Peptides against a protein of PDB entry 7AE7. Designs and how they scored, part 155

Target 1, 321 residues: chain A of PDB entry 7AE7
Amino acid sequence: KVYKDLREFLEVLEQEGQLIRVKEEVNPEPDIAAAGRAAANLGKNQPAVFFEKIKGYKYSVVTNVHGSWQNHALMLGLDKNTSTKDQFYELNRRWDKFPVPPNVVKREAAPCKENVIDKDINLFEILPLYRINEQDGGFYISKASVVTADPEYPDDFNKLNVGTYRIQVKDRDRVGIQALAMHDIAVQLEKAEAENKPLPIAITIGNNPLVTFMASTPVGYNQNEYEFVGALQDGVPMDIVKSDLYDHLYVPAGSEVVLEGHIIPRVRTVEGPFGEFPGSYSGARLQCEVKIDRITHRTNPIFENLYLGIPWTEIDYLMAL

## One batch from the design tools (peptide; made by RFdiffusion4, then SolubleMPNN)

Design b2_p20_3_s2 (from b2_p20_3, 14 letters changed)
Fold by OpenDDE base, seed 4:
Structure b2_p20_3_s2 (fold): chain B 321 residues (1-321), chain A 20 residues (1-20)
Amino acid sequence: as target 1 above (321 residues)
Amino acid sequence: SYKKVEEENKKRVEEAEKRF
């Protein structure tokens, strides 16, 4: 099975008994995190948790989408009971199919383009934002696939980077991003900041589960994560579309929400703390600031966010291979 | 600096709860 978007994957998770649907209205805090903890207590077969109604918000949240070996098997289109060993062998077999170039679809064919916001941007109207951990210094977008390019080689598709970064909401139209020196985004940002130029960015939320997986997997600077997604789809290309603001940035066609904007050059603002591990907070640091200039989104967008909490967090499964 | 960010985030939570 290959998934075009998050919705096709959530449908399979629900069919396989790997998704809990919460239909009653919940409070953003503490109920989302509490339900995630309750799901984690179900043992090794942790389901995704889908919240249909969130007080003070219009749209839904899903957490723990990658939060088990069953969900990971289903992501690969395998039987949910496929052993970790057999999942690893299949992953490696498919990895050797790299590169599988993506299909560039027309704007009209991309579900992420159903709605546009280019004025009066307010992230809180689109994303049901909450604190993941009780002691978090703010709201985090922790499961976004962030798209950037080399500003010296913007047309080199092999240098197009799709990565996962810690993103703190700073304002209605601003987010802080943690760009570590070991990440490809840091190389691209350094080039932009050397010239005191903005770095174009697209923050994509609620993707094909293999996009989220590859965005969390280190690859070479001259390797495109979308070409690995096609490999992991057993040779089926994924669908991408041009961003609205930038001809050189491509986003997953099926993204629930796309935040298009720029990293503000040579600006650093306080970000954190964030509970990366149970009982462990990364301290406050000076991090980059992103201005959001345009949003595109699916109708009734689903906010996919990372579950963090008690042992066996979703990140443990994303990084286990 | 952090306390100011925390107060701003608290205000954003309160705005979000009133919005829809």
Scores: peptide ipSAE 0.023, ipTM 0.559, DockQ to the pose 0.084
Fold by OpenDDE base, seed 2:
Structure b2_p20_3_s2 (fold): chain B 321 residues (1-321), chain A 20 residues (1-20)
Amino acid sequence: as target 1 above (321 residues)
Amino acid sequence: SYKKVEEENKKRVEEAEKRF
C-alpha cells in the first residue's frame, strides 16, 4: 500500500489499532505530552495519538505517528506484525530502486494549496503549538520536512534537500532553525550567506510518512529525498508541487501545512533550550531565523509533531531504520 | 485563546534571549 498523505496513513493506523483518537478537548500543556506518555506506557505497540480538539486552537494535533515498529511496518505498506528484520530487508530491497522521480502535479491538484495566507501571518492561528517538555524555551515544530535548494545550482533537482531540523517558534511569522554543519541545509545556507542573500525555504508539516522518514534519514548531497520516497513506495512516484514563492522549491503535494519563507542571512538569534532527550536539555544557542512569507494549508490542517517521552522517543524509531 | 499563548511564548523567547 502507498499513501498520498498523512491522512491516508492515519486512517490505516486507526484501522489497524495503531492510533488513539482523543475526542475530548485537551489543554495543549500538559495534556498532549501526558497522553503521549500514557500511550508509550501501553507497551511495544505504541500507537499514534490524535487530538481532535485543543483548547484555544482551531485545528488538531497528531503525535507518535512513527512511534512503533508496527507503525513503521504499516508505513511500508506491510502487515503491522512484520518483524524488524523483514522490515529492514524490505527497506533495503526498495532502496535499490532509487531513483524513482516524483510526479510534479499542478497547483490545483495539490491538497496543500487549498488555502493561502499571504498577509497577517500568524503561526498560532494555523498550528496548535505547545511545549513538548516543561522546560522548553518555547514551542517547537519537531517533525517538519524542510525543503531547501543549492543557491548556486537552484535548478539541480538532485541538490534539493528535504531534511528534519529543530524549529522553534519565535514570533507570529518567525521561527528559529537549527542548521548544524553536518546537515545539507548548512552547506546551502553558507552559500547564500556568502552572498548576503536569503535562503529560500519551505517548512512542510504533516506529510506522507515516508517523506518524514526520508527527511530524517541522511542521504548524499546530490540525492533527492523524494526519489528515495518513490523507491520506498516500491517504485510508485510520490506527488510534489511547486512552491508558491519559488520556482526551484517543490513540496509534497499532500502536506497539511507549508510555511514558505527565507532564512534571514547573517542573522543569529537565541533558540532553546529544548529537551531533545528525556532528562537531557540542549542549552540555548544562537541559531538561524526564518521569516515566514506565505502559508499554504489543507482545510482543517493536522499538526503532526514529534513525541518525546519515556521510555522511548519517536526519534528512536525514526533513527533505528 | 491562542493569543494568550502567543504572548506567553513571546515572554519566554525574550527571557531566553536575556539569559543567554
Scores: peptide ipSAE 0.342, ipTM 0.888, DockQ to the pose 0.783
Fold by OpenDDE base, seed 3:
Structure b2_p20_3_s2 (fold): chain B 321 residues (1-321), chain A 20 residues (1-20)
Amino acid sequence: as target 1 above (321 residues)
Amino acid sequence: SYKKVEEENKKRVEEAEKRF
């Protein structure tokens, strides 16, 4: 089984009994985090949790999409009861199919292009933002696949980076991003900042689950995460589309929300604290600031966000393979 | 409404800036 987008995967999770649908209106805080913790207490079969109605917001949230070995097996298109050992075997077998180049689809064929916002940008109108942890300094987008390119080699597709970074919402049209020196985005940002130029960025939310997996998996600077997604799809190419603002940035065609903008050169603003682990907080730091210049989104976009509750976090499953 | 959440987020950001 191959999934074009998050929605196809959520449908399979629901069919397999690996998704809880919350139909009643919830408060963003504390109900989303509380329901995530309750789902985690179900043991090894931790389902995704889909919140249909959130007080004060228009759209839905889903959490814990990768939050179990069953969900991980289903992501690979395997039986949900496939052993961890057999999942590793199959992942390694498929990894050897790299590279599998993606299909570049036309704009009109990309679901992420159904709606456009290019003025009066307000992230709170599109994303049901909430504090993930009680002591978080703000609202986080914690499960985005962030697309950047090498500004010296913008047409080199092998240098196109798709990564996962801690992103705090700072204003209606601004986010803080943690670009650590060990991340490929930091190399690209350094090149842009050397010339005092903005770094083009696309922050993609609610993707094909293998895109999210690969964005969380370290690869070489000259390796494209989309070509690994095709490998992990057992040789089936994924669909990508050109960004609206930048000819050199490609985003997943099925993304629920795409935030297009730029990292402001040589600007650092306060970001954090954030509860990266249960009971542990990364303190406030000076981090990069992104201006959001354009949003594209699917109709009724689903905000996929990370679950960071006990006993196992969703990131533990993303990093365990 | 999200307007209240936005105002609280701005306040939290401003409070964090005072740590520097």
Scores: peptide ipSAE 0.046, ipTM 0.708, DockQ to the pose 0.779
Fold by OpenDDE base, seed 1:
Structure b2_p20_3_s2 (fold): chain B 321 residues (1-321), chain A 20 residues (1-20)
Amino acid sequence: as target 1 above (321 residues)
Amino acid sequence: SYKKVEEENKKRVEEAEKRF
């Protein structure tokens, strides 16, 4: 089975008994994190947790989407009881199909374009933001697929990068992003900053689960993550759409939320601390800042965010393959 | 209200920035 978006995957998770739906209103803190910890205590068969109602917010949150080997098997369109070994074998078999170029769909056909916000941007109106850990310096978007391009080669689709980065909310329309020197985004940012130019960026939230997986998987600088998604879909292309602000940036057509903007050149602001692992915090550091200039989103957008709890965490499953 | 959460987030950001 191939999934077009997060919603199709969540439907399958629910059908397979791998999603818990919380229908009662919860507090963003501590209830979201507490429910994730409770789900982690259910053992190896950890379900996704879907929160329908968050106090003070309009929209829903889903966590732990990739948080089990069962969910991982289902992501690959396999039986949920497929062994880890057989999942790895199938992943490797499909990996050899690279490249599988994506389909570029029209704007009108892309669900991520259903709604537009281009003025008075406030992330808190769109995303039910919460602290993942009690000691976090702020609210994090921890499961976004971030799209950037090489500013010297904007038309080279092989240099289009889709990566996962730690993103802290800084203001209504600003986020901090951790771009480490080893990341493809850091190479692209260095080129932009050398010329004192903004780096165009699209931060995509709530994607096809294979997009989120590939955004968390290191690939070569001249390899496109979307072409790997098509390979992992056993040769079925994924659907992408042109960003609204930039001709050279393409986003998943089915994204729940797309934050379009730019990395402000040669600006660094405090980001962190963040509890990436239980009992370990990466310290506060000066990091890049993104200005959000436009939001597109699906009607009733689902905020997919990372679950960080007792090991095995969702990140362990995302990095285990 | 998300407005209260926003204000709390801003305060946390400001407190973090004071460390530098």
Scores: peptide ipSAE 0.215, ipTM 0.777, DockQ to the pose 0.789

Design b2_p20_3_s3 (from b2_p20_3, 10 letters changed)
Fold by OpenDDE base, seed 4:
Structure b2_p20_3_s3 (fold): chain B 321 residues (1-321), chain A 20 residues (1-20)
Amino acid sequence: as target 1 above (321 residues)
Amino acid sequence: SYEEVEKKNKERVKAAEEAF
């Protein structure tokens, strides 16, 4: 099975008994994190948790989408009971199919383009934001696939980076992003900041699960994560669409939400703390800031966010293969 | 409301900035 978007994957998770649907209205805090912990305590067969109704918000949240070996097997389109060894073997077999170039679809064919917000941007109207951990310094978007390009080679598709970065919501239309020196985004930002130019960015939320997996997987600077997604789809290309603001940025056609904007050059603001691991907080630091200039989103967008609970956490599964 | 959530987020960000 190949998935076009998060919704097709969530349907399969639900059919396979790997998704819990919470139909009652929950509070953003502490109920989302508490229910996520309760689901994680069900053992090794940890389901995704889908919250249909969040008090004070219009839209839904899903968490723990990658939070088990069963979910990981299903992501690969395998039987949910496929052993970790056989999943690893299949992952490696498919990895050798790289590169599998994506299909560029027309704007009118991309579900992420169903709705547009280009003025009076308020992230809280689109995303049911909550603290993942009780001591977090704010609300995080922790499972976004962030698209950036090399500003010296903007048309070089091989230098198009899709990565996962810690993103704190700072205001209605501002997010802090942790661009560490070891990240490809930091190399691209350094080049932009040398010229005092903004770095174009697209923050994509609620993707095809293999996009999220590849965005969390380190690849070479001259390797495109979308071409690995096609490889991991056993040679089936993924669908991408041109961003609305930038001709050189491409986003997954099926994204639930796309935040288009720019990293503000040479600006640093306080970001954090964040509980990256159970009982471990990364302190507050001066980090770069993104201005959100445009949002595109699917109708009734699903906010996919990371579950950080008792080991094995969702991040442990994303890093284990 | 989401406005109350936004307010709480801004207050937390401000508290982090003051503690830095």
Scores: peptide ipSAE 0.017, ipTM 0.520, DockQ to the pose 0.881
Fold by OpenDDE base, seed 1:
Structure b2_p20_3_s3 (fold): chain B 321 residues (1-321), chain A 20 residues (1-20)
Amino acid sequence: as target 1 above (321 residues)
Amino acid sequence: SYEEVEKKNKERVKAAEEAF
């Protein structure tokens, strides 16, 4: 089984008993985090949690999409009871199919292009933002697949990077991003900042689960994650579409929300604190700032965000494979 | 409303900046 988008995967999770649907209106805080913790207490078979109605917001949230070995098996299109060993075997077998080039679809065929916001941008209108941890300094977007390119080689598709980074919402059209020196985005940003130029960026939210998985998996600087997604789909190409603002940036065609903008050169602003693990907070730091210039989104976009809970976080599963 | 949430976020971000 191959999934075009998050919605197809959520449908399978629900069919397999790996998704809890909360139909009642919830408070963003503390109910989302509390329900995530309750789901984590269900043991090894932790379901995704889908919140249909969030007080004060228009749209839905889903958490813990990758939060179990059953969900990982289903992501690979395997039986949910496939052993961890067999999942690793199959992942490694499929990895050898790299590269599998993506299909570039037309704008009109891309669900992420159904709606456009190019003025009066307000992230709070589109994303049901909440604090993941009670002591967080703000709202985080923690499962975004962030697309950047090499500013010296913008047309080199092999240098297109799709990564997962900690993103704090700073204002209606501003986010802080943690670009660590070990990440490809930091190399690309360094090149842009050397010339005092903005780095083009597309922050994609609510993707095909293999895109999210590959965005959390380090690859070579001259390898793009989309070609690995095709490999992990057992040789079926994924669908990508050109960004609206940049000819050289491609986003998943099925993304729920795409935030297009730029990293502001040579600007650093306070980001944090954030509870990366239960009881462990990273202090506030100076981090990069992104200006959001355009949003495209599916009708009734689903905000996929990370679940952080005890004893196993969703990160533990994303990084374990 | 999400506008009230936006306002609260702005206050928190400012507080973090002042505490840094």
Scores: peptide ipSAE 0.493, ipTM 0.931, DockQ to the pose 0.781
Fold by OpenDDE base, seed 5:
Formats: sequence, C-alpha cells, structure tokens
Structure b2_p20_3_s3 (fold): chain B 321 residues (1-321), chain A 20 residues (1-20)
Amino acid sequence: as target 1 above (321 residues)
Amino acid sequence: SYEEVEKKNKERVKAAEEAF
C-alpha cells in the first residue's frame, strides 16, 4: 500500500488500531505531552495520538505517527505485525530501486495549495504551537521536511535536499533553524552567504510518512530524497509540486502546511534551549533565522509534531533503520 | 487565544535573548 499524504496514513493507523483519537478539548500544555507519555506507557505497540481540539487554536495536532514498529510496518505498506528483521529486509530490497523520479503535478492538483496566505503571515493562526518540554525556550516545529537547493546549481534536481532540522518559532513570520556544518543545508547556506544572498527554503509539515522518514535519513549530497521515497514505495513515484515563490524548489503535493521563505544571510539569533532527550537540554546558541514570506496549506491543516518523552521516542524509530 | 500565546512566546524569546 502507498500513501499520498498524512491523512491516508492516519486513516490506516486508525483502522489498524494504531491511532488514538482525543475528541475532548485539550490544553496545549501540558495535555499533549502528557497524553503522548500515557500512550507510550501502553507498551511496545505505541499508537499515534490525534488531538481534534486544541484550546485557543483552530486546528488539530497529531503526534507519535512513527512511534512504533507497527506504525513503521504500516508506513511500508506491510502487515503491522511484520518483524523488524523483515521490515529491514524489505527496506533494503526497495532501496535498490533508487532512483524512482517523482511525478510533478499541476498546482491545481496539489492539496497543499488549497489555501494561500501571502500577507500578514502569522504561524500561530495556522499551527497549534506548544512547548514539547516544559523548560523549552519556546515552541518547536520538530518534524518538518525542509526543502533547499544548491544556489550554484539550482536546476540540478539531484542536489535538491529534503532534511529534518530543529526549528524554533521566533515570531509570527520568523523561525530559527539549526543548520549544523554536517548538514547538506549548511553547504547550500555557505554558498548563499558567500554572495550575501538569501537561501530559498520551504518548510513542509504533515507529509506522506515516507517523506518524513527519508528527510530524517542521511543520503548523499547528490541524491534526491524524493527519488528514495519512490523506491521505498516499491517503485511508485511520489507526487511533488513546484513551490509558489521559487522555480527550483519542489514540495510534497500532499503537505498539510508549506512555509515558503528564505534564510536571512549572515544573520544569527539566539535559539533554544530545547530538551532533545529527557533530562538533557541543549543550551541556547546563535542559529540561522528564516523569514516566512508565504504559506500554503490544506483546509483544516493537521500539525504533525514529534513526540518526545519516555524512551523509545519517535526519533528512535525514525533513526532505527 | 492564539494571540495571547503569541504574545507570551515573544516574551519568552526575548528573555532567552537577554539571558544569553
């Protein structure tokens, strides 16, 4: 089975008993994190947790989407009881199908384009933001697939990078991003900053689960993550669409929210602290700043965010293969 | 409301910047 978007995957998780739907209004803090911890305590078969109503916000939150081996098996379109060994063998078998080029769909066929915000940008209107950890310095977007290109080779599709980065919300139209020197985004940013130019960026939220998986999986600088998604779909291409602001950036057609903008060249601002692991806070650091210039989103967008709590965390499953 | 949350976030971000 192949999933076009997060919604198709959530439907399967619910059918398979791997999603808990919370219909009662919850407080963003502490209820989201508390419910995630409670779900984690149900044992090895940890479900996703879908919060339909968040106090003070318009839209829903889902957490722990990748938070179990059952959810991981379902992501691969396998039986939920498929062993970790068999999942690994199937992943490797499909990996050999690389590259599987994506389908570029028309703008009118892309669900992520249903709504556009091009003025008075306010992230708090679109995303039910909350602190993942009580001592976090702010709100984080922790499960975004971030799209950037090589500014020297913008038309080289093999250099299009889709990665997962720590993103703190700084203002209604600004986010801090942790672009470490070992990340492909840092190579691309260095080239842009050498010329004192902005780096174009698209921060995509709520994707096909294999996009999120591949964005968290290191690949070569000249390898496109979307072509691996097609391989992991057993040779079925994924659907991408051209960004609204940039000719050379492509986003998943089914994204719940797309934040289009730019990394401000040679600007560094305070980001953090963030609790990456229980009881371990990475201190505040000077990090890059992104200005959001445009938002596109599905009607009633779902904010997919990372579950961080009692081990095994969702990160552990995303990095375990 | 989300506007109140936005305001509170701005205060937290500023406090972190001042503490750095």
Scores: peptide ipSAE 0.457, ipTM 0.925, DockQ to the pose 0.771
Fold by OpenDDE base, seed 2:
Structure b2_p20_3_s3 (fold): chain B 321 residues (1-321), chain A 20 residues (1-20)
Amino acid sequence: as target 1 above (321 residues)
Amino acid sequence: SYEEVEKKNKERVKAAEEAF
């Protein structure tokens, strides 16, 4: 099975008993993290946790989407009880199908374009933001697929990068982003900053689970993550759509939320602390700042965020393969 | 209210940024 978006995957997770719906209104803190921990304690079949109602917010949160081997098997469109060995075998078999170029769909066909916010941007109106860990210095978007291009070669689709980065909300229309030197975004940012130019960015939230997987998987600088998604879909192309602000940025057509903006050149602001691992906090540092200039989103957008409440986190499953 | 939660969240972000 191939998934067009997060919603199709969540439907399968629910059908397979790999998703818990919390229908009661929860507090953003501590209830989201606490319910995630409680669900993780259910044993080997750690389900996704879908929070339908969050106090003070309009929209839902889902966590732990990639938080088990069963969820990972289902992501590959396999039986949920497929062994880790067979999942690895299938991943490797499909990886050899690279490249599988994506389909570029029309704006009108892309669910991520259903709604637009281009003025008075307030991230708190769209995202049910919460502290993932008790001692976090702020609210994090920890499972976004961030799209950037090479400023020197903006039309080179092979240099279009889709990566996962630590993103702290700083203001209603500002986020900090941790661009580490080992990430392709850092190369692209360096080129933009050399010319004192903004780096165009699209921060995509709530994607096809293979997009999130590939955004967390290091690939070559001249390799497009979307072409690997098509490979991992066993040769079925994924659907992408042109961003609204930038002709050279393409986002997953099915994204729940797309934050379009720019990294402000040569600006660094305080970011952190963040609990990257249970009991381990990365201290505050000066990091890049993104101005959000436009939001597109699906109707009733689902905020997919990372679950970090147990020793085996979603990161462990996203990086284990 | 939603606005009260948003305000508290914004104040928390600001306080965190001012602490470092």
Scores: peptide ipSAE 0.059, ipTM 0.739, DockQ to the pose 0.564

